# Ledger of designs, part 301: peptides against a protein of PDB entry 6DSZ

Target 1, 361 residues: chain A of PDB entry 6DSZ
Amino acid sequence: NYVVTAQKPTAVNGCVTGHFTSAEDLNLLIAKNTRLEIYVVTAEGLRPVKEVGMYGKIAVMELFRPKGESKDLLFILTAKYNACILEYKQSGESIDIITRAHGNVQDRIGRPSETGIIGIIDPECRMIGLRLYDGLFKVIPLDRDNKELKAFNIRLEELHVIDVKFLYGCQAPTICFVYQDPQGRHVKTYEVSLREKEFNKGPWKQENVEAEASMVIAVPEPFGGAIIIGQESITYHNGDKYLAIAPPIIKQSTIVCHNRVDPNGSRYLLGDMEGRLFMLLLEKEEQMDGTVTLKDLRVELLGETSIAECLTYLDNGVVFVGSRLGDSQLVKLNVDSNEQGSYVVAMETFTNLGPIVDMCV

## One batch from the design tools (peptide; made by RFdiffusion4, then SolubleMPNN)

Design b2_p27_2_s2 (from b2_p27_2, 13 letters changed)
Fold by OpenDDE base, seed 1:
Structure b2_p27_2_s2 (fold): chain B 361 residues (1-361), chain A 27 residues (1-27)
Amino acid sequence: as target 1 above (361 residues)
Amino acid sequence: DEEAKKEAKKKEEEKYLEELVEALKKE
């Protein structure tokens, strides 16, 4: 009897940082296929708190804080379209992960999108948006008392959405997305009407972005707007301001993930397919009226890590590098470079044993 | 013909969108 001890998955396919266990605790949450790992970030490192088994591969994992919640809630969507909202509860030594809401958001209609599942949350926690199928945008309204996640579809005329985010600072929930048509790739915005269950015209659009534009970053206030990451270029747009850079260093490898470092959106980590770690910096200009505008964008090479599937800034210059293809890492960002010109020091490495081929026997 | 392929793809996408619209009216 070979007890094939099903090795726990080690490949990371998602990570998020927030205040899930308490208002004061900084947490790292790691998705490893069907497993969710919850850590508290301490001065001594990562303290494991709980592991949670999910009923499918985690496809979306996002922390959000509804109005009047003291701590973050966790939204999870699986690759089989099972959605849930999770809450951490601790009573003395008893730790429980409560399902506040759940639902299956699979449609019988629509073609699954080639770029996979995208799940996003409105920064004001008004709704969850899901791009699951071509030509559909699914909306889950966020109501405190809903134990059942109800969703509806809105027709999306743009069939080939590449990436989508909710924008910050919008009166109505507003999405910004990169899409592809026969003419190329474009950026568009839509306001989402919960009442009418339709899209209204968004504040801006940008036609003919870079042909390989692949990611949207929603920028918080005071800048607002979005960053569009391509193969060769990084562009910013907020309706009034447009700025583009084409740093030669990003042409060498495709940027595949990003994470916001500063709450005000002044810095972002970028990871590429070679394991290079970059800092994207937004330089501010303060106008005489007290408005803050984007002056410039800059990219700096920090160093090399494992190939990131996901990045998350923790605290004090510590970054978690979640890797699917290699070992995940805790790395320290230093102010000064080492002798090799790297600002990155590996603090801890988490061995990736590779994909466990579930031999369906 | 690349143009013929683009037109065929466009017609397929238009048809798919029509099917989606008709399905959404029934929800």
Scores: peptide ipSAE 0.387, ipTM 0.882, DockQ to the pose 0.009
Fold by OpenDDE base, seed 2:
Structure b2_p27_2_s2 (fold): chain B 361 residues (1-361), chain A 27 residues (1-27)
Amino acid sequence: as target 1 above (361 residues)
Amino acid sequence: DEEAKKEAKKKEEEKYLEELVEALKKE
């Protein structure tokens, strides 16, 4: 009986950065199927802190900081609809991951969405939103005293939601989503009423977006609004301003992931299915009244990496490229290009051994 | 044949939505 020590999963299916271990520590959290890896980002590289086994495949992993918390909390949803909010606690050498809240958010009725599980958190930490099933939007209210994750469903008239985010700077929690109907793909917004447990009309909509519009990026203030990523186009809308670009370079391969670089939403990393890494830049225009508006959008090719499942900007131009299909990487973004015109240099590579084939011999 | 498939899909979606609405009323 060779106990083949099951190799630890190496394929990355999610990554996030924030201040999870302390208020001061910059962390990288990596989801590898059922495994959560926690690192501290240092000048010397990634310092491993803890590995945590989860009771299922991680489907959603998001950091958030409720009012009055000194550090970020971690929301996890598994593919089996187990939800938890986790806190990191260290007491001397003892490191514990505390479950602050947990629940199962599975419904008895509902068709699981073909585009999979989407989990989002309101930027003001008022609620978590979940698109699990067609025609339903699940809400988990975030209350300080809630040890139990209570959820409720709101009917979503749009059956085929492609992607959804909470918007920034909204008085009420507001979602922006891409959906498909028989007429094409569209963007709509809804306000979420926690009191009435219903949707109200959102601030704006855009009918007939690009047929392959696949991602929503919520843009923080001062710009606000959302970026919609398609196969051929990138569009911005905030209710007052609309802008679209169609850079030929993005048409070559589908953009599959994104990550915000600047806290003000002036730059985003984009990764495509060929492992190309782009910078999306938002050019600002300051109006005479002191308002900041979007002047233009630009896309710049930075270089090539492993095919990203997820991207996260760490610090000082260092990016973690989480890959499911290839090796994950730490890469450095340089100001100047190399002789090949690349701004990307691989710093470290993490070998992906592929799917663990449980060969029961 | 394609129109009949679109109509069948539409009816299936309508039925699914009715079932969801009835479920939400019981929660």
Scores: peptide ipSAE 0.384, ipTM 0.883, DockQ to the pose 0.009
Fold by OpenDDE base, seed 4:
Structure b2_p27_2_s2 (fold): chain B 361 residues (1-361), chain A 27 residues (1-27)
Amino acid sequence: as target 1 above (361 residues)
Amino acid sequence: DEEAKKEAKKKEEEKYLEELVEALKKE
């Protein structure tokens, strides 16, 4: 029996940054198929802490901090619909990843959506939302003492959801999503009633967005609302304000991932299918009443990286570029451009050995 | 032909949604 030591997967399919190991540690978590890698971000670079094997391919990986937790918890959903909430515990040199809660969220009915599994967490940690199947939105209520993840479905009339996020600053959990119908692509919002297990009408909608609108970014307070990324345009809407830009530079390649740089939503990294890295900037206008409104949107080309599957800003202008198709990178964002006009410098490159093809022999 | 395909797809999606609604009532 040749134990083919299956090479560890190197293709990155997700990454997230937060405070998972402690309240003080900044962590980078990397999903590589069935493997979770946990790093501490240091001034010297990435320090490996733990590698964890998951019971399936990681499809969703999100950090969240419920009220009264000192550090972030990790939600994972696998491609086989196994959900878990993980906690990091360290006791001296002993490191344990504790399952706080688990469940299987697979339905017997429903068509799996063409855009794959989407998992989102309410910013106030009231629920997890899952788009797994067309016409369904699954809700997992977040209760502190529940070891069993119970979910329920809500009917979603919009069968072809492209992307969905929870909005910030909403009294009730509110989703914003891009969907496609025979008339085109649209943006809609719904409030989620945990009590009634139904959708209520959300605060706003935008019909007939760009035909290739593909991503929703929920913007935190003070701006609130959402950014919609298309092929040719970037739009902002919060119910009261609408703003659209069509920078020619983004038309060259499809934006495929994003990450928030500033906690207040002033800047976002954008990555496209050519490995171009952009900064999306939200310019503030302070009103006389002390309210902050969005004045303008601006996109700046920072430089080129590996083709990002995921992006995460770490600290001090350092960004992790998680790549599925190429080598993952740790890059530095500089204030000044180099002679080629790039603000990006590669600090470290992580070789991608390609997908582990399970050759069923 | 294209309009007939769009109408057929719409009817299939309406039926699929009805089946989901009926299943949700049984949960």
Scores: peptide ipSAE 0.387, ipTM 0.882, DockQ to the pose 0.009
Fold by OpenDDE base, seed 3:
Structure b2_p27_2_s2 (fold): chain B 361 residues (1-361), chain A 27 residues (1-27)
Amino acid sequence: as target 1 above (361 residues)
Amino acid sequence: DEEAKKEAKKKEEEKYLEELVEALKKE
């Protein structure tokens, strides 16, 4: 009897950091195909807490904290369009991952988007937005007592959405997205009306962005707005201020992932297809009226890592590099560079044995 | 011809949008 020990998937396809187990614990959550791994971040490294099997490949994994929750909840969407909101519960030594809400958000109609599933959560936890199909934006209202994730579709006139995020500091839930049309790539905003189940005109748009604009980063207050990352340029827009940089160093390889370092959006990690790790810095200018505006954008090369599928800043300059193609890593960001000019030191490496297709037995 | 491919794609997208709009009215 060859017990084929089903090798656990090692390729990382998502990671998030937050306070999922408690308000005080810092957690790293790692998606590996159908598996969710939950760690506590400690001074000694990653302590495993729980592993959860999902009913499909994890396509979206986002932490969010509704008003009145002491800790983060986890939204998961699978590639089979099963949505759930998970809560961690501990009672003594008993650890349970409970489903607070669930639903299937698959439509009978619609072409699955070429850029795959995008799931986003409003920073004020009013709704979840899903781009699943071309020409549709699905909304899941976040109501406290609803065990069933009810969704509705809003028609999105822009068929070819590249990336989408909810903006911060908006009175109504507002999306910002990069889309492609026959004229090029553009950025647009829409307000989402839950009541009318429609889009209203958003606060701003930017036509004719870089042809390879691929990512939107929603920037928290006080800056607000969004960062648009392209192949050659990084742009900021908030409706009132536009700023663009074209640092030559980013032209060498496509930026493929990002993660916010500071809660105020002053710094972001960027990873490219060569495994280069960058810091994007938002330089502030304090106006005489006490308003904070963006003065400049700066990009610094930190060093090299495994090719990141996802990045997440943990704490104390420690970053988790989730890799699909290579080994995942814990890396330390140092203040001073080494002899090679790198600020990155590998602390731990997690061997990737390749994409194990979880044969659901 | 690249133009003929663009026109064909545009017509396919227009048709797809019409089908979506009709579908959304039935839900």
Scores: peptide ipSAE 0.387, ipTM 0.886, DockQ to the pose 0.009

Design b2_p27_2_s3 (from b2_p27_2, 13 letters changed)
Fold by OpenDDE base, seed 4:
Structure b2_p27_2_s3 (fold): chain B 361 residues (1-361), chain A 27 residues (1-27)
Amino acid sequence: as target 1 above (361 residues)
Amino acid sequence: KKKEELEKKKKEEEEYLKKLEEALKKE
């Protein structure tokens, strides 16, 4: 009996930061295929707390805090369309991951989208949105008392959605998405009516964005709106204000991931296909009425890391670089550059042994 | 060839949309 000690997966396919173990703890959660690793972020580094085996490859992993919860809950969707909401519970030394809700959200008729599974959570925790199939947007209402993940589909006219997010500061849950049609790529918004189970017209749209526009970043208040990342350009739109930059430095390699650094959305990390790490900065302008508007966008090259599949800012300038193709890293962002002009210092490296080829024997 | 491929893709898309609409009416 060759006990093939199944090597633990080392390739990272998702990471999130929040307060999952307690209200006070800062956690890093790492998805490695079917495994979830939970860490506490400490001054000394990452302290491992728990590893959890999932019933499939993790496709979506998002932390959210419903009203009245003291700590974050974890939404997971697998590549086999198994959805769950998880809670961390500790009683002395006993650590349990409780399933608060679960369900299968697979449809029989939907064509799986080429850009894969997208899962998003409304910032006000009213719903989860899922783009699983072309021409459908699945909604899971978030209700405190419902152990059953009830989902419904809304018809999405735009068949080729590239990326989608919920916007911040909207009275109704509002999505912003990049889509492609025969005329090019466009940005559109829709309000989601839970009552009528339909889309209403959103606050704004932007037709004919950059042909390679690939990512939407929802910007929190006070700025609101969204950032659209392309191959050559970064654009901001909130319905009232439009700004675009085309820094030559981003044209060299495709930006593939992002993470918000500041809670107010003033800074974002960007990672490209060459392992370059950037800071996107939103410069504020305070109006006479006390409103804050976006003055300008700028991009700064911070340095080089492993090729990021995902990025998450932890604390004190520490960033986790989750890599699928290379070694994952903890890196420190410094205020001052080194002699090579890099602001990035590797603190720890996590060896990637490559994809576990499931040899179906 | 390219025109026939485009017409085929359009027809496949129309058939897909019809199936989606029929599914959504049953939910």
Scores: peptide ipSAE 0.412, ipTM 0.876, DockQ to the pose 0.008
Fold by OpenDDE base, seed 1:
Structure b2_p27_2_s3 (fold): chain B 361 residues (1-361), chain A 27 residues (1-27)
Amino acid sequence: as target 1 above (361 residues)
Amino acid sequence: KKKEELEKKKKEEEEYLKKLEEALKKE
């Protein structure tokens, strides 16, 4: 009897930072295939709190805070389309992860999208959006009292969505997405009507973006709008303002992940397929009327890390680099560069023992 | 060949969209 000690997954496929254990605690949540690891971020480092087994590979992991919640809730979607909303509950020394809501969101008819599962949450916590299948956008309305995740589909005319996000500062939930058609890649927005279960025309669109535009970043207020990341260019659009940069340094390797550093969206971490870590900076211009507009975009090379599958800024210039292909890292961002021009210092490295071969028994 | 492949792909897409529309009407 070979007790195949099921080696714990070490490859990271998702990470998120927020206030999951309490309103005051900063948490790092790490998805490792079917496992969720929960840490408290401390001055001394990461303190493990709980490991949670999921009934499938974690495909989406997002923290969100509905109005009147003191702490964040966790949305998880598995690769088998099992959705749940999780809450951390502590009662003395007892720690429980409570399922607030669950459901299966699999459709019988749908072509799984080539870019995989995308799950997004409206910044105002009105809904969850899911791009699971070509030509469909699934909506899960967020209701406090609903233990059963009910979803409905909206037809999406754009069959080849590359990435999608909810925008900030919209009266109605509004998605922004990159899609591909025979003419190229484009950006479009739609308002989501929960009442009519349909899309309304969004505030803006941008036709003929870069052919390799692959990521959408929703920018919070005061800037609003979205950043579109391509192979050669980074563009910003908010309906009123368009700005594009083409820094030569990003052409060397594809940007594959991002994370917002500042709550106001002034800085983002970017990671590429070579393990280069960048800072994307949004420079503000204050108008005479007190409105804030984007003046410029800049990209700065910070240094090199493990190849990031996901990035999350913790606090005090500490970043978690979640890696699928290499060792995950805690890194420190310094104000001053080292002798090699790097602003990145590895603080801790988490050995990746390779992919868990899912022995489907 | 490329034209035939494109026509085939379009037909497959139309058939998929039709199935999708039929599914959406049942929800």
Scores: peptide ipSAE 0.412, ipTM 0.877, DockQ to the pose 0.008
Fold by OpenDDE base, seed 3:
Structure b2_p27_2_s3 (fold): chain B 361 residues (1-361), chain A 27 residues (1-27)
Amino acid sequence: as target 1 above (361 residues)
Amino acid sequence: KKKEELEKKKKEEEEYLKKLEEALKKE
């Protein structure tokens, strides 16, 4: 009897930080193919709490907190289009991951998009948006009493969406997306009407962005708007203000992931294909009327890590570097550079044994 | 060849869009 010790998947394909186990606990959630690992972040490091097997590869994993929830809920979408909303419940020593809602959101007719599955949640928790197929935007309304995730599609005229996010501070749920047409790449916004199940004109657009514009970052208030990451440039737009930088250092390798450090969106981590870790800083200007505007954008090279598939800032300058190609890491961001000019120190390394296809027997 | 490939892609896209429109009418 060869006990094939099923090697647990080690390649990370997603990570998120939030308050999933309780309102007080800081959690790191790691997606490793079909496995969800839940940790509590402590001063001593990562404490494992629970592992959950999912019915398929995790394609989307997002924490969100509906109004009147004490802790975050977890949205998961699998590569087989199984959607669920999960809640952590603990009763003494008993730990349960409860499915609040579930559904299959697969369409029979859609062409799967080349940029893969994108799942986003409205910051006000009004809806989940899914870009699964070219020319469709799927909406899952968030209703507390609904155990069945019902979805509907809205037609996107833009067939080749590169990335999409919900914006902050919008009266109606508003998406911002990079798309490609025969003329190049562009940024557009749409308001999403839940009532009419249609798009309305969004607050702004930016035509002819950088040809390699690949990522949208929604910026929280007070700045609002979005950051667009390209190969050569980083741009900010909020409808009223446009700002672009082209730091030469980002041209060396493609930025592939990002994570917000500060709740107000003043800093973001950026990771590139060479494992370089950057800090993107939003410099504020306080106006005489008390409004805060973006003064400038700055990029700083922090150091080198494993090639990040995903990044998440934890606490106290600790970052989890989720890697698919290399070892995942906990790294410390220091205020002072080392002798090599790096602000990054590896704290812990998690060996990646490669893509273990977890054979769900 | 490139022209024929472009015409083929356009036709495939038109057929895809038609299928999407038919799907959206059933939801």
Scores: peptide ipSAE 0.372, ipTM 0.860, DockQ to the pose 0.008
Fold by OpenDDE base, seed 5:
Structure b2_p27_2_s3 (fold): chain B 361 residues (1-361), chain A 27 residues (1-27)
Amino acid sequence: as target 1 above (361 residues)
Amino acid sequence: KKKEELEKKKKEEEEYLKKLEEALKKE
């Protein structure tokens, strides 16, 4: 019996940081195709806690903390539209991953979107939003007692959504999205009515953004609003304030991933297709009334890493660079640059053995 | 050619939208 130990996937296709194992533990969760790896972040590095086999390729992986939960829950959506909410439970040395809720969210009628599956969670944990198909936005209401993930669709008039996020600080769940029409790319917002199962007019829109606008970052309070990342420009909008920058340094290669560094949204990591790591900085201005507004946006080149599929800031200037094409890395961000002007130091490298071609024999 | 391709795409989109609307009415 040749137990062909199927080589474990090494290519990273998602990563998230949060408090999944406990309220106190900082965790790194890594998606490697059908495998979820759970680590505790320690002063000594990454401590493996558990590996979980999923029933399909992980397409969405998001941590969220509903009201009254002491630790984060994990939402996973697979490429075959199997959704679950997972909870970590430990009883002494016994570790279990409990499925709190599950469901299949596949529709019989829907054109899969060209930009793939997008899954987002409302910052207030009122709902999960899914852009699976053109012209539909699927909503999963988050109810504590719901063991079965029930979803409904809302008609989205904009067929070609590029990216979508929930905004922060909204009375109702509000999405912000980049879409393309024959006139170009635009940004729009909608409020999501759970009661009426429809979209209401959102607080703002921005027509005719950059033609290659590809990512939306929801900015937490006190700034609020969203950052729109293009090929040549980075823009901010919150309904009242618009700001745009076009730093020449980002034009060289397409930004493909981002991660928030500061809880207040003052800094974001950006990774491009060349493996360059940037810091996006939001400069604040405190008004006389105590309101905080965005003064300026700045981009700094930090250095070079493996080509990131995903980025996540851990703690103390340590960043996990999840790579699909190259080796994943733990890197340290330094305050001072080296002689080459790099602020990045590789701490650990995780060898990528390439895509496991699942030869279904 | 380009006009015919555009008209074809538009028709395919209209047919898709109709199917979506019919699906949403059944939910």
Scores: peptide ipSAE 0.411, ipTM 0.876, DockQ to the pose 0.008

